# Peptides against a protein of PDB entry 6NYY, part 94

Target 1, 212 residues: chain A of PDB entry 6NYY
Amino acid sequence: KHFEQAIERVIGGLEKKTQVLQPEEKKTVAYHEAGHAVAGWYLEHADPLLKVSIIPRGKGLGYAQYLPKEQYLYTKEQLLDRMCMTLGGRVSEEIFFGRITTGAQDDLRKVTQSAYAQIVQFGMNEKVGQISFDLPRQGDMVLEKPYSEATARLIDDEVRILINDAYKRTVALLTEKKADVEKVALLLLEKEVLDKNDMVELLGPRPFAEKS
Target 2, 212 residues: chain A of PDB entry 6NYY as posed
Amino acid sequence: KHFEQAIERVIGGLEKKTQVLQPEEKKTVAYHQAGHAVAGWYLEHADPLLKVSIIPRGKGLGYAQYLPKEQYLYTKEQLLDRMCMTLGGRVSEEIFFGRITTGAQDDLRKVTQSAYAQIVQFGMNEKVGQISFDLPRQGDMVLEKPYSEATARLIDDEVRILINDAYKRTVALLTEKKADVEKVALLLLEKEVLDKNDMVELLGPRPFAEKS

## One batch from the design tools (peptide; made by RFdiffusion4, then SolubleMPNN)

Design b2_p19_7_s3 (from b2_p19_7, 11 letters changed)
Fold by OpenDDE base, seed 1:
Structure b2_p19_7_s3 (fold): chain B 212 residues (1-212), chain A 19 residues (1-19)
Amino acid sequence: as target 1 above (212 residues)
Amino acid sequence: MKTTDVGFEQLEKLAEEHA
């Protein structure tokens, strides 16, 4: 209890009980968070869902909390499933509302950062090759890129391909599980907060054995 | 299949900002 509350404070900050979302905004958040939750539920290499909430906290309108595995090494497959989980909110909004909201901006940023890291830091792209260089941090003088403009274009193209593949995978998954996304979203609108047990009751046990 | 393209435009903008 105290540890969960401490993690909630670190992730979400203080509950902004004063921020009343309009019903339509709250609905959007519920489906967004349901997308994350369901994607994480059905992706093998996604972190297990601990909690999903549509109660505004800090700068976030909702959040999904996962139990991170203490893992220092990630496979390409693990990173892809994490990207798909991160895209789950945006994809859910597309499936149910046919519109783009600003709610996915941080998720898109995370996915973009992950894609670049995979290609330029981890050497996980065959076309770019097994290269590793540090991504410029915001505010670092744009020193000359250690690669040609042709390589820069190739990197950008391969980043787009990787993100597109993750997006398509997420669309396929959440389209297949559309009814589950809706069930989670509707239950979120009722309870505002769901835990792992609520998800098990609603969707059944997660199809992947928890690696103890 | 136009809906997949719109999500990509935002990602493309983000990719361009990181390039």
Scores: peptide ipSAE 0.010, ipTM 0.490, DockQ to the pose 0.046
Fold by OpenDDE base, seed 3:
Structure b2_p19_7_s3 (fold): chain B 212 residues (1-212), chain A 19 residues (1-19)
Amino acid sequence: as target 1 above (212 residues)
Amino acid sequence: MKTTDVGFEQLEKLAEEHA
């Protein structure tokens, strides 16, 4: 109990007990986090879910915590599933509410960054080719792009394609698992926090063997 | 933690800003 609370404090920051979400906002957060949780549950290369919460912490209204695998190398397939998991919240909101909220901004930023990194840093795109360029970090002086404007356009197009593919994959998955997303969301609204055991009780065991 | 969910259109915008 004390150790879990300490980990929660370190990872989630201090529970801002003072941020009372409106019921509709809390519902949106529940379905958002349920989308992340369910996407992570049914994507083979996603990290295993440890905890999902709709209790606001720090700047976040909710969160899904995963156990990262100690990996130094990532495959294209792993990065795609991570992108899909990251899109799970936004896609859930679209499926259930038909609206876009600002809640997915950080997720979209992460997905966008991952897509660019895959194409321009890791050389994972066949059209762009086996290239590796450093992406300008926020705050770095915009150094001249090490590639032509034609290459820049190609990169932008391929980034959009990759993100769209991840989005479509996530839509297909969460549409198929729509009932599971709803079950998780409703249970989140009741318990506010779910762990892996709650997910197993609700959805059954994760269909992928945890590589020990 | 504010949920910062941005729609696909917002992803495209973010992609354009990163380019």
Scores: peptide ipSAE 0.024, ipTM 0.546, DockQ to the pose 0.126; fails the geometry check
Fold by OpenDDE base, seed 2:
Structure b2_p19_7_s3 (fold): chain B 212 residues (1-212), chain A 19 residues (1-19)
Amino acid sequence: as target 1 above (212 residues)
Amino acid sequence: MKTTDVGFEQLEKLAEEHA
């Protein structure tokens, strides 16, 4: 208990106990987090879900915690599933509310970063080719890109294609599992925090064996 | 631990736009 609370404090910051979310905001967060949770549940290469919470912590209104895999090498398939899981919140909001909220900006940033890394750093795109360039870190002087403007445009186009493909995949998944997203969201609104056991009770066992 | 965080600042802006 104390150790978990300490880790939660380090990771999530101080619970903003004082920020009462409006009921509609809380609903949005619940469906957003349910989208992440359900996507992660039904994607083979997603990290195992540990906890889902709609209790605001630090800068986040809600969060899903996953057990990180000690993995240094990722396949394209693994990265795609990770992108889909990251898009799960945004896609859930679209499916249930027909609107795009700014709440998914950090998720979109992560997805965008992953897509660029796949194409520019990992050479995972056939059109761009097997190239590897270091992406400028936030705050580094944009050194002259070691590629032409034409290549830059190609990279941007292929990044968009990759993100759109991940988005479509996530839409298909969460549309199929719409009832499950609803169940998770409603239970989140009731309990505010769900663990893996709650998810098993609600959805059944995760269809993929946890790679220990 | 990887967290998917819904940014507070963005939802506050949405709440302000819908209020």
Scores: peptide ipSAE 0.040, ipTM 0.602, DockQ to the pose 0.092; fails the geometry check
Fold by OpenDDE base, seed 4:
Structure b2_p19_7_s3 (fold): chain B 212 residues (1-212), chain A 19 residues (1-19)
Amino acid sequence: as target 1 above (212 residues)
Amino acid sequence: MKTTDVGFEQLEKLAEEHA
């Protein structure tokens, strides 16, 4: 209890009990978070879900907590699944509501950053090649790009392709698991917080062995 | 809540800003 609350405070910030979500907003958040949760559940390389909540905390209206694997090395496949999981909220909103909310902006940013990192830092794109350069940090003088404008365009194109691929993968997954997303969302609306056990009860055991 | 259509277009813009 205390440890979970501490983690919740660190990750989610203080519960803003003052933000009463309207029922429709709460519904949107529930489906958004359900999208993350279900994507994470059915993606092999996604981090295991620990908790999903639609209780507003800090700046977020909801959150999904995952057990980060103490992993220092990520494969391309792992990064893709993480991207898909991150897109899960946005995709869920699209599937169920045909609209997107501002809630997905941070997710999109994360996905974009990940895609760039994969291509320009990790050399994970065959077309761009095994290049690695540091992405400019916020506030760093954009030093001369160590690559040509043609390479820059190629990078941009490949980033878009990667994101689109992740998006399509997520759409396919959550469309297949649409009923599961709905079940999770509905249960979230009832309980406001779900843990791993709730997910197991609802969806069955996660199809991937938790690597201890 | 203003639904911002953060479509792929915004991802594209974000990508362009990083570029």
Scores: peptide ipSAE 0.014, ipTM 0.493, DockQ to the pose 0.053; fails the geometry check

Design b2_p19_7_s4 (from b2_p19_7, 12 letters changed)
Fold by OpenDDE base, seed 3:
Structure b2_p19_7_s4 (fold): chain B 212 residues (1-212), chain A 19 residues (1-19)
Amino acid sequence: as target 1 above (212 residues)
Amino acid sequence: MSTTDVGFDQLEELADKHA
């Protein structure tokens, strides 16, 4: 108990017991987090889910915690599945509510950053080619782009294509698993926090063997 | 309203380490 609370405080920040979400907001968060959880459960290259919570912590209204693998090299397929997992919240909101909220802003930022990194830093796009440029950090005055305006447009287009492909893949997955997303969301509304064991009881064992 | 995907923070760190 005390050790779990300590880990939760380190990872999620202090529980803001003072942020009372409205029932509709709490429902939105539950389905959003369920989308992340279910996407992570059924994507081969996603990190294994450890915990899902709809208890507001720090700046977040909810979170999904995964056990990161100590991995130094990522494949394009692994990065795609991570993008899909990150889009899981937004996609769940669209599937269940037909509306999108500001809740996915950080997820969209992360997905956008990953897409640019794949194309511009890792050379993972065939049209852009085997290039590697430093992405401007937040706050760096990018005085000169090391590439032409035509290349900039190509990069922007290929980033959109990559994000849209990840989005479509996530929509297909969570539509297939819609009943599982709903089960997780409903159980989150009851328990507020789910662990890996709750997910196994609800969905069955994760279909991918944990590569030890 | 942010969801913290803890897994993604590692990718940012990787992008920073491989840069």
Scores: peptide ipSAE 0.026, ipTM 0.653, DockQ to the pose 0.569
Fold by OpenDDE base, seed 5:
Structure b2_p19_7_s4 (fold): chain B 212 residues (1-212), chain A 19 residues (1-19)
Amino acid sequence: as target 1 above (212 residues)
Amino acid sequence: MSTTDVGFDQLEELADKHA
């Protein structure tokens, strides 16, 4: 309990008990978080869900917490599933509300960063090739790109392709699992916080063995 | 205010560990 709360504070910040979401905003958050949770549940290479919450914490309106694997090497397939999980919130909003919100800004940032890293750091794109460039860190002077403008355009195009592929995959998954997303969202609106056991009760056991 | 998915911070750490 205390240790979990400490981790939650580090990850999510302090609970903003004073931030009252409007009912429609709370509904949007519930479906957003349900999208993350369900995507993570049905993607083989996603990290196991620990907790999902629609209680505002720090700067977040809700969150999904996952147990990170002590994994140092990621395959392209694993990175794709992680991208899909991260897109789950945005995709859920689109499926259920026919609109997108600013709630997915951090998710889109993460997906964008992952896509660039795959292409320019990990050499995972056939068109760009087996290259590895250091991405400018936040605060580094944008040194001259070690590649041509033509290569920059190619990178940008391939990043868009990768993100779009992840998005389409997530749309397909959450459309198939639409009823499960609805169940999770409704239960979130009732309980505000769900754990792994709540998810098992609602959806059944996760179809993938937790690789210890 | 954005929803925070905690999953991707590890990729930054991976990039930092392989640098």
Scores: peptide ipSAE 0.028, ipTM 0.661, DockQ to the pose 0.522; fails the geometry check
Fold by OpenDDE base, seed 4:
Order: structure tokens, then sequence, then C-alpha cells
Structure b2_p19_7_s4 (fold): chain B 212 residues (1-212), chain A 19 residues (1-19)
């Protein structure tokens, strides 16, 4: 009943000339963005949520906006929580729909880039060790890799491990908070845009003190 | 396509600042 009414209100608001998402697509986006929002809410080192929206803008079908902390130094734990937050959309889709969509492509790209940077640039992996190599930029001729093929394989393996660990952590979190993800998704379908205050009203205060 | 404005681009900037 409440879900059907939420869908009807969403259909009525679609008068805007932007890409009219089908109701099922809009539902997918709502749960995807709810996954990001809830992951960011309950991860200590995630950036504070400012806004979450399922209104398509540009090439995005929805977005979660976070207040970046003015931090110049990131810990491994902070980077992990950011990875988990970034995976929140994909994980939410899996939990609620049992399917994955192309909507997480950019998220997966970001997570992959972060994982490689942690291992190859920041020396954050014990097996690879305290190394720092420049990753080839897009368009740089593949200059000779400064490391052996054995090291390349090790890097690739450790990247997969790191991403999988972040994924599993996100699955555990959003499974525990499944009801909260659903609440956020349903409210997104009604309001299309949520702010921090909406999240506080819905979920209670964020369990981590905002570093003022 | 979810545009998470998660400043992962900041990681590249961080790598460049620590170089």
Amino acid sequence: as target 1 above (212 residues)
Amino acid sequence: MSTTDVGFDQLEELADKHA
C-alpha cells in the first residue's frame, strides 16, 4: 500500500523533460543511492552525507553528495570505508534485487583505482611492500613497467583481495542495515531528494561525531 | 549511472602532492 502510493507520486512528478526513468529503473536508482547513503552513514571514516538524489543530472541517474573533509592524509581505514561507501550502491542492488546493473560502473572504476593506488602508490599492502610507482596515466605509452611480471601478478591479486574485502564488509553492513536502506529508498522515491536532516529524522543521528 | 561525488579524484591529487 505505502509502496504503491510512493510509486504513483513518483510517476506524477516526472513532468520534467529530463530522462524519464521507468518506474522500475527509478526504483533501482533509489535503492542504489540508498545503499551509498546508508553505507556512508554507518561507516566511521566515510565522508558525511550532504545530499542524496534520484533526479537524473547529466549522465548520472542519481547521486550521493558528500562533504569532503579537508584532509591531506588518508589512513588505510579511511580509504577502506570510502571504498565500502562507493560499493554501497552495487551491494544494495544485489541485496534487494538479486541482480546487478550497469549503474555501478563508475563506482567500480573508482574502487579499482583506489585499490591500485593504495597498493602501488601508497605502499599500504604488506605483501607488495613499501613501494611507490606511478600508475600509467591514460594516454601514456605503456613504458616498461618498473616491476617484474611476478610483481604485476602480485599487485593484481592483492587489488582483488582488497576490493573483495571491501565488498564483503559492505554486504555485511547493508545486510545488517537492510531495513534502513529500504526506508531511505522508499523516502527517496517519495521526495526524490534527501538531505542530512531527512537522514537524521529517518535513521537517527549519525553514530559518529562530525569532526567540527 | 550513480555519480558518487566521492572525491576519489582526490587520491590522484594526493599521490601527486606526495610525489
Scores: peptide ipSAE 0.024, ipTM 0.627, DockQ to the pose 0.467
Fold by OpenDDE base, seed 2:
Structure b2_p19_7_s4 (fold): chain B 212 residues (1-212), chain A 19 residues (1-19)
Amino acid sequence: as target 1 above (212 residues)
Amino acid sequence: MSTTDVGFDQLEELADKHA
């Protein structure tokens, strides 16, 4: 209990119990988090879900917590599934509400960073090739890009393609699992917090064995 | 609404460790 709360404080910050979300906002958050949870549940290379919450913490209105694997090497397939899981919230909002919110800004940032890293750091794109450039850190003076403007455009195009492919994959998955997303969202609205056992009870066992 | 996807922070750490 105390240790979990400490981890939750580190991850999510202090519970903003004082932040009363409007019912419609709370509903949006529930479906957003349900999208992450369900995407993670049905993607082979996604990290196992530990907890999903719609209780606002710090700057977040909700969160999904996963058991991080001590993994230092990621495949392209693993990174794709991670991108899809990260897009799950935005995709859920689109499927259920026909609108997108600012709630996915951090998710989109993460997906964008991952896509750029795959292409320009890890050399995972065939068109760009086996290149590795350091991405400027936030606040670093953008030194001259070690590549041409033509290469920069190619990178930007391939990043967009990669993100769009991940998005389409996530749309397909969550459309297929739409009923499961709704079940999770409705249960979140009732309980505010779900764990792995709640997910198993609701959806059945995760179809992928946890590589413990 | 920052979904603290704990997993992406590790990629930044990985990018930093491979730098």
Scores: peptide ipSAE 0.026, ipTM 0.655, DockQ to the pose 0.647

Design b2_p19_8_s1 (from b2_p19_8, 9 letters changed)
Fold by OpenDDE base, seed 2:
Formats: sequence, structure tokens, C-alpha cells
Structure b2_p19_8_s1 (fold): chain B 212 residues (1-212), chain A 19 residues (1-19)
Amino acid sequence: as target 1 above (212 residues)
Amino acid sequence: SLEETIEELREQSKYSTIS
């Protein structure tokens, strides 16, 4: 209990019990987080879900916590599943509400960063090729790009393609599992916090063995 | 390390308010 609370504090900050979300906003958050949770549940290379919450913490209105695997090497497939999981919230909003919100900004940032890293750091794109260069850090002077403007445009195009592919994959998954997303969202609205056991009770055991 | 795990956890999905 104390350890979990410490982790929660580090990740989400202090619970802001004073932030009263409007019912519709709370519903949006619930379905958003349910999207993450369900995507993570049914994606093989997603990190196992530990906890999902719609209790506002710090700057977050909701969060999903996963147990990261001690992994140093990631495959393209693993990175794709992680991207899909990260897009799960945005996709859930689209499926259930036909609209998107600003709440997914952090998710989109992460997905964008991952996509660029895959293409320009890990050499995982066939069109761009086996290249690796450091992405400018926030605040670093944009050093002269070691590649042409044509290559820059190619990179941008391939990043967009990769993200869109991940998005489409997530749409397909959460559309298939739409009933599960709704079950999780409704239970979140009731309990505000769900753990792995709650997910097992709702959805059954995760179809992928936890790599010990 | 626990610190690395925590950092990885920080990168997890957060539904954020507009800053």
C-alpha cells in the first residue's frame, strides 16, 4: 500500500480531490483510460496493466499504470504495440464519442517521439534506411541536420504513416473489443480505480502470459 | 533499477489537462 502510493505520487503527483470534473468530462476520462487499459490487455507486447484510475492527480485527470518489463532491446513489433496502447485513449474517445479531446496530448507526444526514434535513431524504416542520429533535445540549438530537406520531408512522411498505422491498428482492436472498453469505463465510473484483478474479473485473464 | 522503473512508469498514459 505505501509503496504503491509512493509510486502513484511520483507518477501522477498528489491526488487533487478538489478538482471536480463535470460528469461528461469524467465520462470522457473513464472511456479514455478504459481504452488504454483494454488496448494494453489485448496487445501482446504492451506492458501489463497494474492500475487504472480516473482520480485526478497533479496535471492528469486519469492514468493507467503498467509494470514495465526489464527490457533493454525492443523490436519494431513491441514498439508498435506500445504505440497502440498509448493511442488507446484517443481511439476510445473517437469510437464512443465521435470526437477527440486535448487530453491525449501527452500520449500523442510519446507516440510522436517513439515514431521519430524508430525512424531516425533505430533505423526501423525501410524508406529512410539504416540511419541513426540524435534528435535535438528540447532547447538545444537545432544543429545542422546531417541530411537534406528532402530526407527531412521523407522522415516526416514516414513518421505520419507509422503513427497512422498504429492508430488504425488500435481502432481495429478497440472496435473489436468495444464491449470490453465499455465495461471497464462503466466500472471506472463506479469505482474510480481498478486494478489487475478487477480487469481479470471483467475481461478474463490476459491472453498473454506475463513474461516472468 | 527502481528508479528506471519509476521513470518508465512516468512515461505511461496520462490524460492531461491543458496546461
Scores: peptide ipSAE 0.115, ipTM 0.649, DockQ to the pose 0.171
Fold by OpenDDE base, seed 4:
Structure b2_p19_8_s1 (fold): chain B 212 residues (1-212), chain A 19 residues (1-19)
Amino acid sequence: as target 1 above (212 residues)
Amino acid sequence: SLEETIEELREQSKYSTIS
């Protein structure tokens, strides 16, 4: 228990016990995190779920933790599933509430960064081609882009397409699994924290073999 | 070391989604 709490503090920051979320906000967080959890559960290339929590920590109102695989090489398909998992919270909010919140800002940032990296660093887009450019780091002098404005527009368009495709895939998945998302969300509202065993009890075993 | 553990845990958090 103490060790787990220490790990949680390191990963998620200190529990802000003083942040009393309004019931509606807590509900939103529960469904958001349930979206992540369920998306991760049913996406083959998502990392295994370790924990999902709606207890606020640091700047986060909730979180889903996954056990990263010791993997150094990622396929386009794997990155797509990870994007879908990351979008799971936003998509869940849209499906259940018909509205979006600011809570997904960090998720959207991650998805955006991943999409750009796939296209401009990993050469994973057929239209852009087998190119690899360094993404400007925050604070690096914006040296002249090594590509034309036409290429820049193409990149931006293809990034948007990729993100939209991931979004649509996630919508389809969580719509199919809507009842599961609700089950997880409701259980989160009761327990505030779920682990892998809770998910197995609720949803059955994850349909994909845990790659160690 | 605690630092190594923290670094490893931070790396593990890479795939964590925080809302």
Scores: peptide ipSAE 0.028, ipTM 0.586, DockQ to the pose 0.219
Fold by OpenDDE base, seed 3:
Structure b2_p19_8_s1 (fold): chain B 212 residues (1-212), chain A 19 residues (1-19)
Amino acid sequence: as target 1 above (212 residues)
Amino acid sequence: SLEETIEELREQSKYSTIS
């Protein structure tokens, strides 16, 4: 208990007891986080859910925590599932509210970074080919790209295709599991925090064997 | 390491406020 609380404090920061979310905003957060949680639950290569919370902490209105796998090598399929999980919040908002919010900015950034990395660092795109370029670090002067403008356009197009494919996959998944997203969201609104056991009670055991 | 685990956990999906 004390150790878990200490980890929660380090990860989430101090609970800002003072941020009173409007009921509609809290609902949006609940469905957003439920989208992440459910996507992660039903995607084989997603990290196992540990905790999902709609209690505001720091700059976050809600969060999902996952048990990271000690994995150093990722396949294209694994990266796709991770992208889908990351898109789960935005997709849930679209499915349930028909609108998108600014809350998914960090998710979109992560997805964008992953997509570019897959194409230009890991050589995972057939059209672009087996290339690996260092992406400029945040704040580094845009070094001259070691490729043509035509290649740059191709990269941008393929990034969009990859993200859109991940998005569509996530839409299909969460549409199929719409009732599960609703269950999780409603329980989040009641309890504000859910753990793995709550998810098992709601959804049944995760369909993928946890590699112990 | 515990530190690496904490960092990885911090990188989890957050519904962020408009800063």
Scores: peptide ipSAE 0.107, ipTM 0.661, DockQ to the pose 0.145
Fold by OpenDDE base, seed 1:
Structure b2_p19_8_s1 (fold): chain B 212 residues (1-212), chain A 19 residues (1-19)
Amino acid sequence: as target 1 above (212 residues)
Amino acid sequence: SLEETIEELREQSKYSTIS
């Protein structure tokens, strides 16, 4: 308990109990986090859900915590599932509200970073090929790109394709599991915090064996 | 390491306000 709380404080920051979310905002957050939780539940290569919360902490209005796998090597399929899980919040908002919010900015940043890394660092794209370039860090002098503008355009196009594929996969999944997303969201609105046991009670056992 | 775990946990999804 104390260790978990310490980790929560480090990850989420101090609970700003003073940020009163409007009911509609709280609803949006609940469905957003439910999207992450359900996507993670039904994606084989997603990290196991530890906790999901709609209690505002620091700059976050909600968060999902996952047990990271002690894994150093990732397959393309594993990275795709992680992308889908990360898109789960945005997709849930689209499915339930027909609108998107700014709340998914960090998720989109992560998905974008992952997509670029897959294409330009890991050589996982057939069109771009077996290449590996360092992505410019924020603040690095934009040194001349080691590739042509034509290659840059190709990279950008393939990144969009990859993200769109992940998005479509997530839409299909959460549409199929729409009732589960709603159940999780409603329970979040009641309890504000859910753990793995709550998810098991609500959705049944996760369909994938926990790799010990 | 605990530090790596914390860093990985930090990378988890946050529904963020416009900073």
Scores: peptide ipSAE 0.125, ipTM 0.669, DockQ to the pose 0.160

